# Designs tried in a protein design run: peptides against a protein of PDB entry 6D0Y. Part 4

Target 1, 225 residues: chain A of PDB entry 6D0Y
Amino acid sequence: ETEDHLESLICKVGEKSACSLESNLEGLAGVLEADLPNYKSKILRLLCTVARLLPEKLTIYTTLVGLLNARNYNFGGEFVEAMIRQLKESLKANNYNEAVYLVRFLSDLVNCHVIAAPSMVAMFENFVSVTQEEDVPQVRRDWYVYAFLSSLPWVGKELYEKKDAEMDRIFANTESYLKRRQKTHVPMLQVWTADKPHPQEEYLDCLWAQIQKLKKDRWQERHIL

## One batch from the design tools (peptide; aimed at target 1 S17 A18)

Design b1_p9_2_s4 (made by RFdiffusion4, then SolubleMPNN; from b1_p9_2, 4 letters changed)
Fold by OpenDDE base, seed 2:
Structure b1_p9_2_s4 (fold): chain B 225 residues (1-225), chain A 9 residues (1-9)
Amino acid sequence: as target 1 above (225 residues)
Amino acid sequence: SFEDLLSSL
């Protein structure tokens, strides 16, 4: 069936081929575009599924969606809406790992010209604004900060190029929160040979430092996050 | 708008 064929094509894209990945993606985008009139809902669901279940292919699928969006702008919008709905569902289900990945996926869609930079900035503003909420668990505040910071490797460059002032504000608010939050240190990395164990930096502080370094390096990945 | 959708999270 055509639907099964589409599923196979979508799932297998990026695998070893005689053709370049770019060529394969362009080809697949063409196939999917041609089938949108008949199978839009199916294609939409498939793309959402692989986007969330195959994190190792994040850039492949964001690129594919970008190509499809260029061909059919309405489809790109519908896809983003579906992904936002999925993000909300993940949060409701307390699937925070999926949720943070979806934020990252959406972030990379900015690079693929599917999501506008101002929209992503607004999303991150909303995330960081959670830190200002009263009478909420710190874990909630921490998660949104984590989701924001952990997504910046994928979109920080683009956002600062287009919305530097707004991003600086978000960073200032983030920094302020990180300074005032309760910090817990979970020792994961222990140097067993050291007479004096080096205290492990708190995970958000560590991530913050990494992002600050990345920002300083003009968002060029010179270090492993 | 898309911004509204994204900011509604």
Scores: peptide ipSAE 0.064, ipTM 0.833, DockQ to the pose 0.018
OpenDDE base, seeds 1, 3, 4, 5: peptide ipSAE 0.044, 0.059, 0.059, 0.061; ipTM 0.791, 0.822, 0.823, 0.827; seed 5 fails the geometry check

Design b1_p9_3 (made by RFdiffusion4)
Pose (drawn by RFdiffusion4):
Order: C-alpha cells, then sequence, then structure tokens
Structure b1_p9_3 (pose): chain A 225 residues (1-225), chain P 9 residues (1-9)
C-alpha cells in the first residue's frame, strides 16, 4: 500500500505544483530516508525504473539519487551497482537506445557527487576505444561514440576541469574516427537533398559540431535544468 | 494549487 504511495510519489516529482522543484526534491528525499529502513529493496528498483524509462526527467532523478547518497553511502553504492548491472543487461539484449539513457544517467551523477569523475573518464575512453576494434560494423563504433558525445552536454564541464589531459586524448581519438567515417549513405536518409535553407546533417557530424562549440564556450550551456 | 506531499497524504 505504502509502496504504491512511494511509486506515484517518485514518478510525479517535478510536475506542476505550488512548491518549487528544489523544495519538492528536498522534501521527497527526506521521506525516502524515513521509509528506507523498511523499503530499501523497493525504493531501489523504482529509482532504477525511472533512470531507465524517464530520460526526459533525467536531471530531476539524478539530484534525488544525489541527495540520498550524501546521506546514505551504502544506498548510493547499491544503486550504482544496479545501474552497471542494467547497462550490461541492456547492451546484451541489443537495447542501445535504452543504454544511452543509462550512460547519460551515470554521467550526470558525477555532477551530483555520486560517481567520481576519473571512473567516468575511464569508462568513456573504453567507449571510444571501440573505434579501434577491427572487423566490427561502423554502426557499432558510431553508437559508442554517440553515447560518449551525447552525455557531454550534462557532464562535460566537470570531466574536463578535473581531467583534461585524458579527455583530450579521448577527443583526439574521437576526431580521428569522425574524419575517416564513410558518409556515402546519407543521401538516402535526407528529407531534403538541398543544402538550402537548412542542411540535413549526419547525426554524429551534427553532434560533434555541437560539442566542439560548447567546448569553445567554456562548457557553458544555458538550457539543461 | 497544492503540494505533492499534501496530495499524497
Amino acid sequence: as target 1 above (225 residues)
Amino acid sequence: LSSLLEEAE
């Protein structure tokens, strides 16, 4: 019964309400502490559900996990382990669109001080390392590069300041791969073949240009909540 | 409007 109370309470946080978003998260994180001794097992899988199925509300739930971790270290560890467990499950089941949501979530948890930045950089340079794998489809290399680049809008500023020597090695490996990709197929996927008024760009070249501009902008982006 | 915790209670 109170479990249902916990679920609908987690899913609806951040919706329209009289209280501010921050006040709601601080209050919700407080009640999840009180119920945690009895319902640790349930609270865990619910947070795993929203990290998997609600990527639009991503930053709301990483902050919530961040608050519980600052107050309860063992819960933060159990959750991160569950995320690593699910990331493997998703990649094994060929659910890559679902996996990028989990990688984005792990990445943004660095901003919440749940995951150390070096651990995240080590995982990313293993992602880009897939560009070196031989006898594999370009789409495989593309996705692992995409998972890295698409997470940077959230975790980009943090990972670079803390470790820029290894991050530049990753960017160098990334730029080298992007230049040697074949784009012969793009015309079949363009809604318009014309370059005017708006070019229809290949998705990785577009994301690359977006990330490099954000880099020149000192990693300042003014949209992500 | 109301708060989320009040609605839940």

Design b1_p9_3_s1 (made by RFdiffusion4, then SolubleMPNN; from b1_p9_3, 3 letters changed)
Fold by OpenDDE base, seed 2:
Structure b1_p9_3_s1 (fold): chain B 225 residues (1-225), chain A 9 residues (1-9)
Amino acid sequence: as target 1 above (225 residues)
Amino acid sequence: MKTLLEEAE
């Protein structure tokens, strides 16, 4: 009964309420903290599940985890460990969509003071280092670059504030890779057909351009990427 | 704050 109730609370957080989201999250964090002694495993699993399956609530759950981490540091660690394990599992299963989302989730956990910026930088360094491996197919290299770049909207500001030099190195390596990789352009549907349509940009090049712009804008999002 | 390297197994 209590487990079901916890599930309900966790799943429904962020929905319409008479209270502010912040208040609800604080309240839920308190409830969860109180129940950790008895239901830690269940709560952990639930949070991992919703983190993975409810991407629309990414920031809600990262915030919640942040609050929980502040209350129970050990639990926060266990959660991160679980998410990392899940990431590894996703990669092993070639579930790259889930994997990239998990990277984004982890990225936002940096903002929530759950994951240290240097740790995330290290992860991204590892990702981009794959581009230097000759025995890895380009598709996999591309994915790691994509995972890195696509996560920067969530964490780029924080990482550059704390690890600008390291980030610059990662960017340089990324740029180098993007320049030398084989590019294939996939036509995209256009609403209007022009006699001379503008050249379509490869997806990673496009993303790179977007991230460069975001960086130039001091990581202030003006448009949805 | 957690370190991913320390917590990742």
Scores: peptide ipSAE 0.024, ipTM 0.713, DockQ to the pose 0.021
OpenDDE base, seeds 1, 3, 4, 5: peptide ipSAE 0.023, 0.016, 0.023, 0.021; ipTM 0.712, 0.700, 0.714, 0.700; seed 4 fails the geometry check

Design b1_p9_3_s2 (made by RFdiffusion4, then SolubleMPNN; from b1_p9_3, 5 letters changed)
Fold by OpenDDE base, seed 3:
Structure b1_p9_3_s2 (fold): chain B 225 residues (1-225), chain A 9 residues (1-9)
Amino acid sequence: as target 1 above (225 residues)
Amino acid sequence: MTSLLDEIS
């Protein structure tokens, strides 16, 4: 009964109610904290499940985890470890759509003060380092670059504020790779600006251009990527 | 936690 109740509360957070989302999240964080001594494992599993399966509520659940982490730092750590395990499992299963979403989720956890900026920088360094590996398919190299670039809208500002030199190095390595990789002839238009015609580009080149503009704009989004 | 994040590749 109690487990069913917790599941209902966690799954329904963010839905329309008489109270604000912020109030509901604070209330839920308090309820979950109080129940951790008896139901830590269940709560951990539930949060991992909704974090993975409800991408439309990404910021809701990263915020909830941030609130819980502030109340119980050890639980926050256990949650991150569980999400990292899930990311590894997704990669092993070749579920790259889930994997890239999980990277975005982890990226937003940096903003919620759950993951330290240096740790995320190190992860991205590892991603981009794949481009320097020998005897690996370009599709693999491209995916890690995509995972890195597509996550920057969520965390680029924070990482440059705290690790600008390291981020510049990652960007330089990324740019170098993009210049030397084989490009397809499938055109794609940028979504970043629609006020003027854009040249047709390969998808990673297009994303790179959008991220460079985002960086130039100090990571303030003007359009949806 | 930090070590796990650093090992992702």
Scores: peptide ipSAE 0.026, ipTM 0.716, DockQ to the pose 0.018
OpenDDE base, seeds 1, 2, 4, 5: peptide ipSAE 0.010, 0.023, 0.010, 0.010; ipTM 0.613, 0.693, 0.614, 0.613

Design b1_p9_3_s3 (made by RFdiffusion4, then SolubleMPNN; from b1_p9_3, 4 letters changed)
Fold by OpenDDE base, seed 2:
Structure b1_p9_3_s3 (fold): chain B 225 residues (1-225), chain A 9 residues (1-9)
Amino acid sequence: as target 1 above (225 residues)
Amino acid sequence: MKTLLEEAK
């Protein structure tokens, strides 16, 4: 395949096709594997790019990477490393929206058997440990908690299945932090103004509540968080 | 399975 063609294939995967998505992904994985000797760097960059720029196809690309990882373990490793570098770069650049998405992407890679559950747990432990850092802005602490919590819909089930004790510790630390942190409520626009509107919940508290519910529901999503 | 770098913080 030509380099340009590879880009097209990668970018268009998951779009309308006569074949199933699974079939297309398997096919694409095969094509990419075959082209790694010639275009590894390009393929790596392309996958990293689509992984970060096409959030609507998150599961498609995590699955694709999973398939590739199964075919070429080394490439899978290189991809993860690249994504980690990108995460670090995003954090360095204060691009926290991208960073949090990357964490979610990495989280879903656990489900695709690309990243080991213990490794993800370790990452989350590191994230939540920021809450214990001294002389740092709360916004930093909040972000890492947010990154952790907001990723759990993608990986919480797997992590609790394999590392329940560790996850419980992380949760306990998170809860402790959420209780002691300064809370600010940002009013949300309402279609109708009520004389006594219901109290608005702080975003992390809200997320925490959602995650607690999700956990209670054994990580089976009943609705979009 | 890949191990994540603990430095990803």
Scores: peptide ipSAE 0.044, ipTM 0.758, DockQ to the pose 0.020
OpenDDE base, seeds 1, 3, 4, 5: peptide ipSAE 0.013, 0.044, 0.013, 0.013; ipTM 0.650, 0.757, 0.647, 0.641

Design b1_p9_3_s4 (made by RFdiffusion4, then SolubleMPNN; from b1_p9_3, 3 letters changed)
Fold by OpenDDE base, seed 3:
Structure b1_p9_3_s4 (fold): chain B 225 residues (1-225), chain A 9 residues (1-9)
Amino acid sequence: as target 1 above (225 residues)
Amino acid sequence: MSTLLEEAA
């Protein structure tokens, strides 16, 4: 019954309430902290589950984990470890859509002071380094670049503030790869023939352009990517 | 923590 109650609280956070979201999150963090001595494993599993299955509540749950991490640093670490394991499992299972979402989730945990910026930079360095490996299919290289670029809207500002030199290197390597990779031209997908104002581009080139603009705008979003 | 994240790549 207590476990069911915890599940209900965790799953329903962010829904309509008489109180503010911030107040509800603080309250829930307090409840969960108090129950960690008896239900740590259950709470950990529940948080991992909702983090994976409710992408519409990404920022809600990263914030919740951030609050819990501030109260119990060890629990925060265990949660990150669990999410990393899940990322590895997703990759092994070829669930690349889930994998890229998990990278975004981890990226936002940097903003919530759960993951250190240098650690995330190191992960992205490893991702982009795949582009330099020999005898690796381009589709594999493309995915890691996509995972990196797709996560920057969530964490690019923080990473450049703390590790600008390292980020510049990653960007340079990414740009170099994008220039030399093979680009597929499919006329059937070119529904629009106009070159301006909206030229059709390959999907990674398009994403790169969007990220470059975001970077130029100091990571302030003007529209949904 | 850094090591774990690096291994995810």
Scores: peptide ipSAE 0.033, ipTM 0.751, DockQ to the pose 0.018
OpenDDE base, seeds 1, 2, 4, 5: peptide ipSAE 0.016, 0.017, 0.016, 0.017; ipTM 0.633, 0.636, 0.636, 0.637

Design b1_p9_4 (made by RFdiffusion4)
Pose (drawn by RFdiffusion4):
Formats: C-alpha cells, structure tokens, sequence
Structure b1_p9_4 (pose): chain A 225 residues (1-225), chain P 9 residues (1-9)
C-alpha cells in the first residue's frame, strides 16, 4: 500500500506544483530516508526504473539519488551497482537506445558527487577504445562514440576540469575516428538533398560540432536544468 | 500522504 504511495510519489516529482522543484526534491528525499529502513529493496528498483524509462526527467532523479547518497553511502553503492548490472543487461540484450540513458545517468551522477570523475573517465576511454576494435561494424564503433559524446552536455564541464590530460586523449581518439568514417550512405537517409536553407547532417558529425562548440564555450550551456 | 497532497496542489 505504502509502496504504491512511494511509486506514484517518485514518478510525479518535478511536475507542476505550488512548491518549487528544489523544495519538492529535498522534501521527497527526506521521506525516502524515513521509509528506507523498511523499503530499501523497493525504493531501489523504483529508482532503477526511472533511470531506465524516464530519461527526459534525468537531472531530477540524479539529484534525488545524489541527496540520498550524501546521507546514506551504502544506498548509493547499491544503486550504482544496480546501474552497472542493468547497463550490462541492456547491452547484452541489444537495447542500445536504453543503454545510452543509463550511461547518461551514470555520467550526471558525477555532478551529484555520487560517482568519482576518474571512474567515469576510465569508462569513457574504454568506450572510445571500441574505435580500435577490428572486424566490427561501423555502427558498433558509432554507438560507443555516441554514448560518450551525448553524455558530455551534462558531465562535460566536470570531467574536463578534474582530468583534462586523459580527456584530450579521448577527444584525440574521437576526432581521429570521426575523420575516417565513411559517409557514402547519408544521401539515402536525408529528408532533403539540398544544402540550403538547412543541411541535413549525419548525426555524429552534428553532435561533434555541437560538443566542440561547447568546449570553446568553456563548457557553459544554458538549457539543462 | 501530506507530501502527496502538496504535490497535488
């Protein structure tokens, strides 16, 4: 019964309400502490559900996990382990669109001080390392590069300041791979073949240009909540 | 429950 009260309470946080978003998260994180001794097992799988199925509300739930971790270290560890467990499950089942949501979630948890930045950089340079794998489809290399680049809008500023020597090695490996990709197929996927008024760009070249501009902008982006 | 009522407001 109270479980249902916990689920609908987690799913609806951040919706329109009289209280501010921050006041709602601080309050919700408080009640999840009180119920945690009894319902630790359930609260855990619910947060795992929203990290998988609600990527649009991503930053809301990483902050919530961040608050619970600052107050309860063992819960933060159990959750991260569950995320690693699910990331493997998703990649094994060929659910890559679902996996990028989990990688984005792990990345943003660095801003919440739940995951150390070096651990995240180590995982990313293993992602880009897939560009070196031989006898594999380009789409495989493309996805692992995409998971890295698409996470940077959230975690980009933090990972670079803390570790820029290894991050530049990752960017160098990434730029080298992007230049040697074959784009012969793009015309079949363009809604317009014309370059005017708007070019229809290959999705990785587009994301690359977007990330490099954000880099020149000192990693300042003014949209992400 | 009181927090749920605040969220419904």
Amino acid sequence: as target 1 above (225 residues)
Amino acid sequence: SALEEELEA

Design b1_p9_4_s1 (made by RFdiffusion4, then SolubleMPNN; from b1_p9_4, 5 letters changed)
Fold by OpenDDE base, seed 2:
Structure b1_p9_4_s1 (fold): chain B 225 residues (1-225), chain A 9 residues (1-9)
Amino acid sequence: as target 1 above (225 residues)
Amino acid sequence: SELMKLLES
C-alpha cells in the first residue's frame, strides 16, 4: 500500500460500505499490520491525527487500535505513548477541549484492551488528586474532575467491574470536592417562573448527577449525556 | 501505572 492509500483507508473507515464495520476494521487492521514494517511511523501519525480530528469516529479508531494491538506488533503501546504526549501538549497549550477528548479516547482504549484498567484508574486518581492541591486554580481542578466524569460513559463499567473499591474512593473524593467548590454562574442561569424559580444546575453538578444516574443504571446508557 | 508514568514524564 502506498502512503496516500493508507491515509485514505484510515480516514474512510467506518463510512458506508457493503460490508459490516467489523469486517472493514478487521480488513484494515490486516492491511495496516502488513504495512507496519515499512510505514509504522506514518501509520502511527495518521492514527493519532484521525483520533484527534475525527471525534465522531472515536469507537472506530479505538477498536482499530485494539485490533492492531491484539496482533502483537507493540503498536498499541506506541500509540498510547503518542496519545499521552499529545495530551500533555494539549494541557500545556491550555487546549482543554482536545485534552478532555483525548482522555475520553484513552478511556475507550481500556475497553479495547489497549490500556489496562488499573492504569486508567491510576490516571483518574491522579486527576482527582489535583482537587486537593492548594496552589492550583479551581478552573484547572474543575477540568480534571470534568475529564474524569466526562470519560466514565466510555469506561465506567469496566473500571467498576475490576476496581470498584478504588473507583468508589475516587467518587467519594469527587463528591467531596463538588460540595465545597465555588459555584459562580448558577444564579445567572436561573429560570424564573410565576410561582417558583428554577435554578439551572451548575455544569459539573449536572454532570455528576448524570454520572451518578448512569452508575445507578449499571452503566447502561438510555440517552446521550 | 504505566500511564501515570507517561503522564509524569
Scores: peptide ipSAE 0.044, ipTM 0.811, DockQ to the pose 0.017
OpenDDE base, seeds 1, 3, 4, 5: peptide ipSAE 0.015, 0.040, 0.042, 0.015; ipTM 0.661, 0.801, 0.806, 0.654; seed 3 fails the geometry check

Design b1_p9_4_s2 (made by RFdiffusion4, then SolubleMPNN; from b1_p9_4, 4 letters changed)
Fold by OpenDDE base, seed 1:
Structure b1_p9_4_s2 (fold): chain B 225 residues (1-225), chain A 9 residues (1-9)
Amino acid sequence: as target 1 above (225 residues)
Amino acid sequence: SSLLEKLES
């Protein structure tokens, strides 16, 4: 296939088709595998681009990369390196929304057998360790905690199955930070549902509570976070 | 949440 044809195939996968999504993914994986010897760099760039720009297709592209690894082609490592570079660039440019999505994408790559669980744990350890740095603004410390917690719905189960002790340490450090961080001083708002008043929580405190509940439920999602 | 599980089954 030509480069333009590959671009079209990669960009359009998961769209309305007479065939199942699974069949289309397997087919595309086969095409890409065959063309990697000649178009590896182009395919890598295309996958990085669509992974970044099409968040609605997150699981499609993580699965696609996973399928390439399952076919015993060492493409995943180079892809992950490119995604990490993109994450670093996003953080450097203060593109926090893009960066959060990239962390979520990398998290789902663990489920696709592209990233090892210990490597993801190490990344989250690095994130949470920023909370202990004195010269870092709180907005950045908060972001790393947010990136960690908001990614756990995708990877928390896998990480606790393989690295429970390390994850518990990360959680302890996170909890410690949340207790000591500065919060905006505003009057507490209360939301009433019937006769049950509920105080308004700060966004990280709220997320922490949601993740703690998810953890308690063995990482089985029963609601949309 | 991964589609890969469906493909591996």
Scores: peptide ipSAE 0.104, ipTM 0.796, DockQ to the pose 0.048
OpenDDE base, seeds 2, 3, 4, 5: peptide ipSAE 0.080, 0.079, 0.085, 0.099; ipTM 0.786, 0.790, 0.790, 0.801

Design b1_p9_4_s3 (made by RFdiffusion4, then SolubleMPNN; from b1_p9_4, 5 letters changed)
Fold by OpenDDE base, seed 4:
Structure b1_p9_4_s3 (fold): chain B 225 residues (1-225), chain A 9 residues (1-9)
Amino acid sequence: as target 1 above (225 residues)
Amino acid sequence: SSLLKKLES
């Protein structure tokens, strides 16, 4: 395969085909594995790029990476390292939207057996620990909480199955932060209920409530977040 | 799934 052809194959995976997605992914994984000796760097870069730029194909590419990791563990590790580097760079550059997606991508890699559950828990512990740091803008602290919570739909079940105690601690710390953080003073719409009118919840409180419900439902999604 | 089994190997 040529580099251009590999790019095409990687970018187009998951599109309409006469074959099943599973078959296509398995086939592509085989092709990529075979070409690693010649195009490892290029393949690595391509996968990192599509992982970053095509969020609609998150599960496709995490699965692909999972398949590749199963075939070539070293490559899988290199991919994760590259993604972590990218995440760090995004955070340094305050590219929050990219960063949060990368966290979600990494989260789903846990399900694909590319990243170990304890490693992801450690990452989330680090994220939530930022809320305890002084002289950090609240917007930054809020983002780490957001990144954590918004990633749980992808990995919460796995993490609680394997690291429930640690996750509970993270949740407790998160809840504590959410209770003590300063709320925005932007005028909010009021939601009228049959009983009492109340202000609309701000975005983190809303997300927290959604995640709490998801957790209560044992991570069986009953609604789309 | 078959893919999951492969990933677990």
Scores: peptide ipSAE 0.029, ipTM 0.725, DockQ to the pose 0.039
OpenDDE base, seeds 1, 2, 3, 5: peptide ipSAE 0.022, 0.024, 0.028, 0.025; ipTM 0.709, 0.718, 0.716, 0.716

Design b1_p9_4_s4 (made by RFdiffusion4, then SolubleMPNN; from b1_p9_4, 5 letters changed)
Fold by OpenDDE base, seed 5:
Structure b1_p9_4_s4 (fold): chain B 225 residues (1-225), chain A 9 residues (1-9)
Amino acid sequence: as target 1 above (225 residues)
Amino acid sequence: SELLKKLEE
């Protein structure tokens, strides 16, 4: 395989095909595995790029990485390291939208058995611990809570199945923070509530309520958050 | 999904 061909295969996976998505992913995983000895760096870069730039294919690429990792090449670890580096870079550059998406991507990697549940719990513990730092601006603290809560639709079920006690602690700390923080009005929230007569709610409080309901519903989504 | 099931094996 040429580098250009690999790029094409990776970018086009999940598009219309005569074969099923599952078959295509298995096939691509096989091709990539065979080419890792020669093109590991290129493949890592490509997967990192498409993971960041093609959010509509999030589950496709997390699954692909999962398949590669399951083939015992230790590729998953290297990929995660790259994604964590990208997350750190995004945070340093104040690219919070990219950063939150990366957290969601990493969260779904838990479902693909690339990231262990305890590791993700530890990450979320670190995020929520920022709320206890007095020298950090609230906007920064709020972002970490947002990143945590907004990622739970992808990983909450798995984490509560394996680390319920730790998750309960994180939730308690989150709730405590939400009660004591200064609340602000977010105009974007009005767009989502346009068809509903309920009063305006602060965006993190709203998200918290949504996540609480999701948790109550055993992490089965009934609506788009 | 079938793929996730396979990963869990």
Scores: peptide ipSAE 0.018, ipTM 0.648, DockQ to the pose 0.040
OpenDDE base, seeds 1, 2, 3, 4: peptide ipSAE 0.016, 0.016, 0.016, 0.017; ipTM 0.654, 0.644, 0.656, 0.634; seed 2 fails the geometry check

Design b1_p9_5 (made by RFdiffusion4)
Pose (drawn by RFdiffusion4):
Structure b1_p9_5 (pose): chain A 225 residues (1-225), chain P 9 residues (1-9)
Amino acid sequence: as target 1 above (225 residues)
Amino acid sequence: SELEEELET
């Protein structure tokens, strides 16, 4: 019964309401502490559900996990382990669109001080390391590069300031791979073949240009909540 | 329950 009270309470946080988003998260994190001794097992799988199925509300739930971790270290560890467990499950089942949501979630948890930045950089340079794998489809290399680049809008500022020597090695490996990709197939996938008024760009070249601009902008982006 | 009522407001 109270479990249903916990689920609908987690799913609806951040919706329209009289209270501010921050006031709602601080209040919700408080009640999840009180119910945690009895319902630790259930609260855990619910947060795993929203990290997997609600990427649009991503930053809301990483902050919530961040608050619970600052107050309860063992819960933060159990959750991260569950995320690593699910990331493997998703990649094994060929659910890559679902996996990028989990990688994005793990990345943003660095901003919440739940995951150390070096651990995240180590995972990313293993992602880009897939560009070196031989006898594998380009789409495989593309996805692992995409998972890295698409997480940087959230975690980009933090990972670079803390560790820029290894991040530049990752960017160098990434730029080298992007230049040697074959784009012969792009015309079949363009809604317009014309370059005017708007070019229809290959998705990785587009994301690369976006990330490099954000880099030149000192990693300042003014949209992400 | 109180928090759920606040969120429904």

Design b1_p9_5_s1 (made by RFdiffusion4, then SolubleMPNN; from b1_p9_5, 4 letters changed)
Fold by OpenDDE base, seed 5:
Formats: C-alpha cells, sequence, structure tokens
Structure b1_p9_5_s1 (fold): chain B 225 residues (1-225), chain A 9 residues (1-9)
C-alpha cells in the first residue's frame, strides 16, 4: 500500500460500502498490520489525526486501534502515548474542548482493551486530585472534574466492574469538591419555560446529577447527556 | 458491537 492509499482507507472507513462496517474494520486492520513494518510512523500520525478531527467516528477508530492491538503488535501502546502527548499539548495551549474530547477517546479505548482499567482510574484520580490544589484557578479545577464526569458514559461501566472501590473514592472526592466550590450563575444559558420558569442547576451540578442517574441505571444510557 | 465483543473475548 502507498501512503496516499493508506490515508484514503483510514479516512473513509465507516462510510457506505457493500460490506459491513465490521468486515471493513477487520479488513483495514489486516492491511494496516501488514504495512506497519514499512509505514508505522505514517499510520500512527494518520490515526492520531483522524481521532482528533473526526469525532463522529470515535468508536470506529477506537475499535480499529483495538483490533490492531489484538493482533499482538505494540501499536496500541504507541498510539496511546501519542494521544497522551496530544492531550498534554492541548492543555498547555488551553484548548480545553480538544482536551476533553481526547479524554473521552482514551476512555473508549479502555473498552477496546487498549488501555487498562487501572490506568484510566489512575488518570481520573490525577484529574480529581487537582481539586485539592488551591493555587490552581477554579476554572481549571472545574475542567478536570468536567473531563472526568463527561467521560464516564464511555467507560464508567468498565471501571466500576473492575475498580469499584477506587471509583467510589473518586466520586466521594468529586462530590466533596462540588459542595465546596464557588457556584456561578449564568443567566444567558437559562432556558425559560413559558408556563413554569424554574431555576437551572449550575453546569457541573447538573452533570453530576446526570452521572449519578447513569450510575444508578447501571451505566445503561437512556438519555443523551 | 460485534467487534467489541470480539475484543473482550
Amino acid sequence: as target 1 above (225 residues)
Amino acid sequence: SELLKKLES
């Protein structure tokens, strides 16, 4: 395969085809595996790029990486390292939207057995630990909590199945922080019902309530968060 | 998905 052809294959996977998505992913994984000896760097870069730029294909590319990893190549680890580097760069650049998406992407990689559950728990522990740092602006502390909570729809089930005690501690710390943090009122974001105006919760409090409900529902998502 | 199931097996 040529580099240009690989790019086309990677970018177009998941699009309409005569074959099933599963078949296409298996096929692509085979092609990429065969070409890793010659094009590993290019393939890594391509996958990192599409992971960042095509959020609508998140599960496609996490699955693809999972398939490659399952073929007994160390590619999965190298990919994760690249994504972690990108996450760090995004945080340094204050690109919080990209950063939170990357955390979600990494979270789904746990389901694909590319990232071990304990490693993801450790990451979330690190995130929530930032809330204990008083020299950090609250907006940044809030972001780490947001990144943690907003990623749980993708990985909460797996983490609680394997690391329930640790997750409970993270939840307790999160709850404690949410109770003591300064709340902000954002009138511009309030949606008024003509018949019954009701106060809306602060965005993190709202997200917390949603995640608590998801947890109560055994991580079976019933509503869009 | 079937692929995820395969990965988890």
Scores: peptide ipSAE 0.021, ipTM 0.687, DockQ to the pose 0.040
OpenDDE base, seeds 1, 2, 3, 4: peptide ipSAE 0.019, 0.019, 0.019, 0.020; ipTM 0.692, 0.696, 0.693, 0.672

Design b1_p9_5_s2 (made by RFdiffusion4, then SolubleMPNN; from b1_p9_5, 5 letters changed)
Fold by OpenDDE base, seed 4:
Structure b1_p9_5_s2 (fold): chain B 225 residues (1-225), chain A 9 residues (1-9)
Amino acid sequence: as target 1 above (225 residues)
Amino acid sequence: SSLLEKLDS
């Protein structure tokens, strides 16, 4: 395969086909595996790029990486390292939207057996620990909590199955932070009841409530977050 | 410190 052709194949995976998505992904993984000796660096870069720029295909590309990792055990690690570097750069640049997508991507890589659950837990512990740091703007602390909570739909089930005690600790710390943080209300769509009027919830409080419900439902999604 | 400790593979 040519470099340009690989780019096309990677970018177009998941599009309409006569074959199943799973079959297409397996096929693409085979093609990419065969081309790793010649185009490893390019393939890594391409996958990092689509991971960042095509969040709608998150699960497609995490699956692809998982398949590649299964075929080439070194590939997954190199890919994750690249993603972590990108995440760090995004955080340094305060590119929060990119960063959160990267966190979600990494989260789903746990399900694809690329990243170990304990490693993801450690990452989230690090995120939530930022809430305890002094002289850090609340917007930064809030973002780390947001990044954590908003990633749980992708990985919460797996993490609680394997690291429930640690996750409970993270949740407790998160809850504690949310209770003590300064709250700023923004316009949001909310369901009101006449019998129990309440102030408009702040976005993190709302997300927290959603995640708590998801957790209560044993991470079986009953609504779209 | 690194955000990740161990990879599955």
Scores: peptide ipSAE 0.025, ipTM 0.694, DockQ to the pose 0.020
OpenDDE base, seeds 1, 2, 3, 5: peptide ipSAE 0.018, 0.022, 0.025, 0.019; ipTM 0.630, 0.681, 0.713, 0.646; seed 2 fails the geometry check

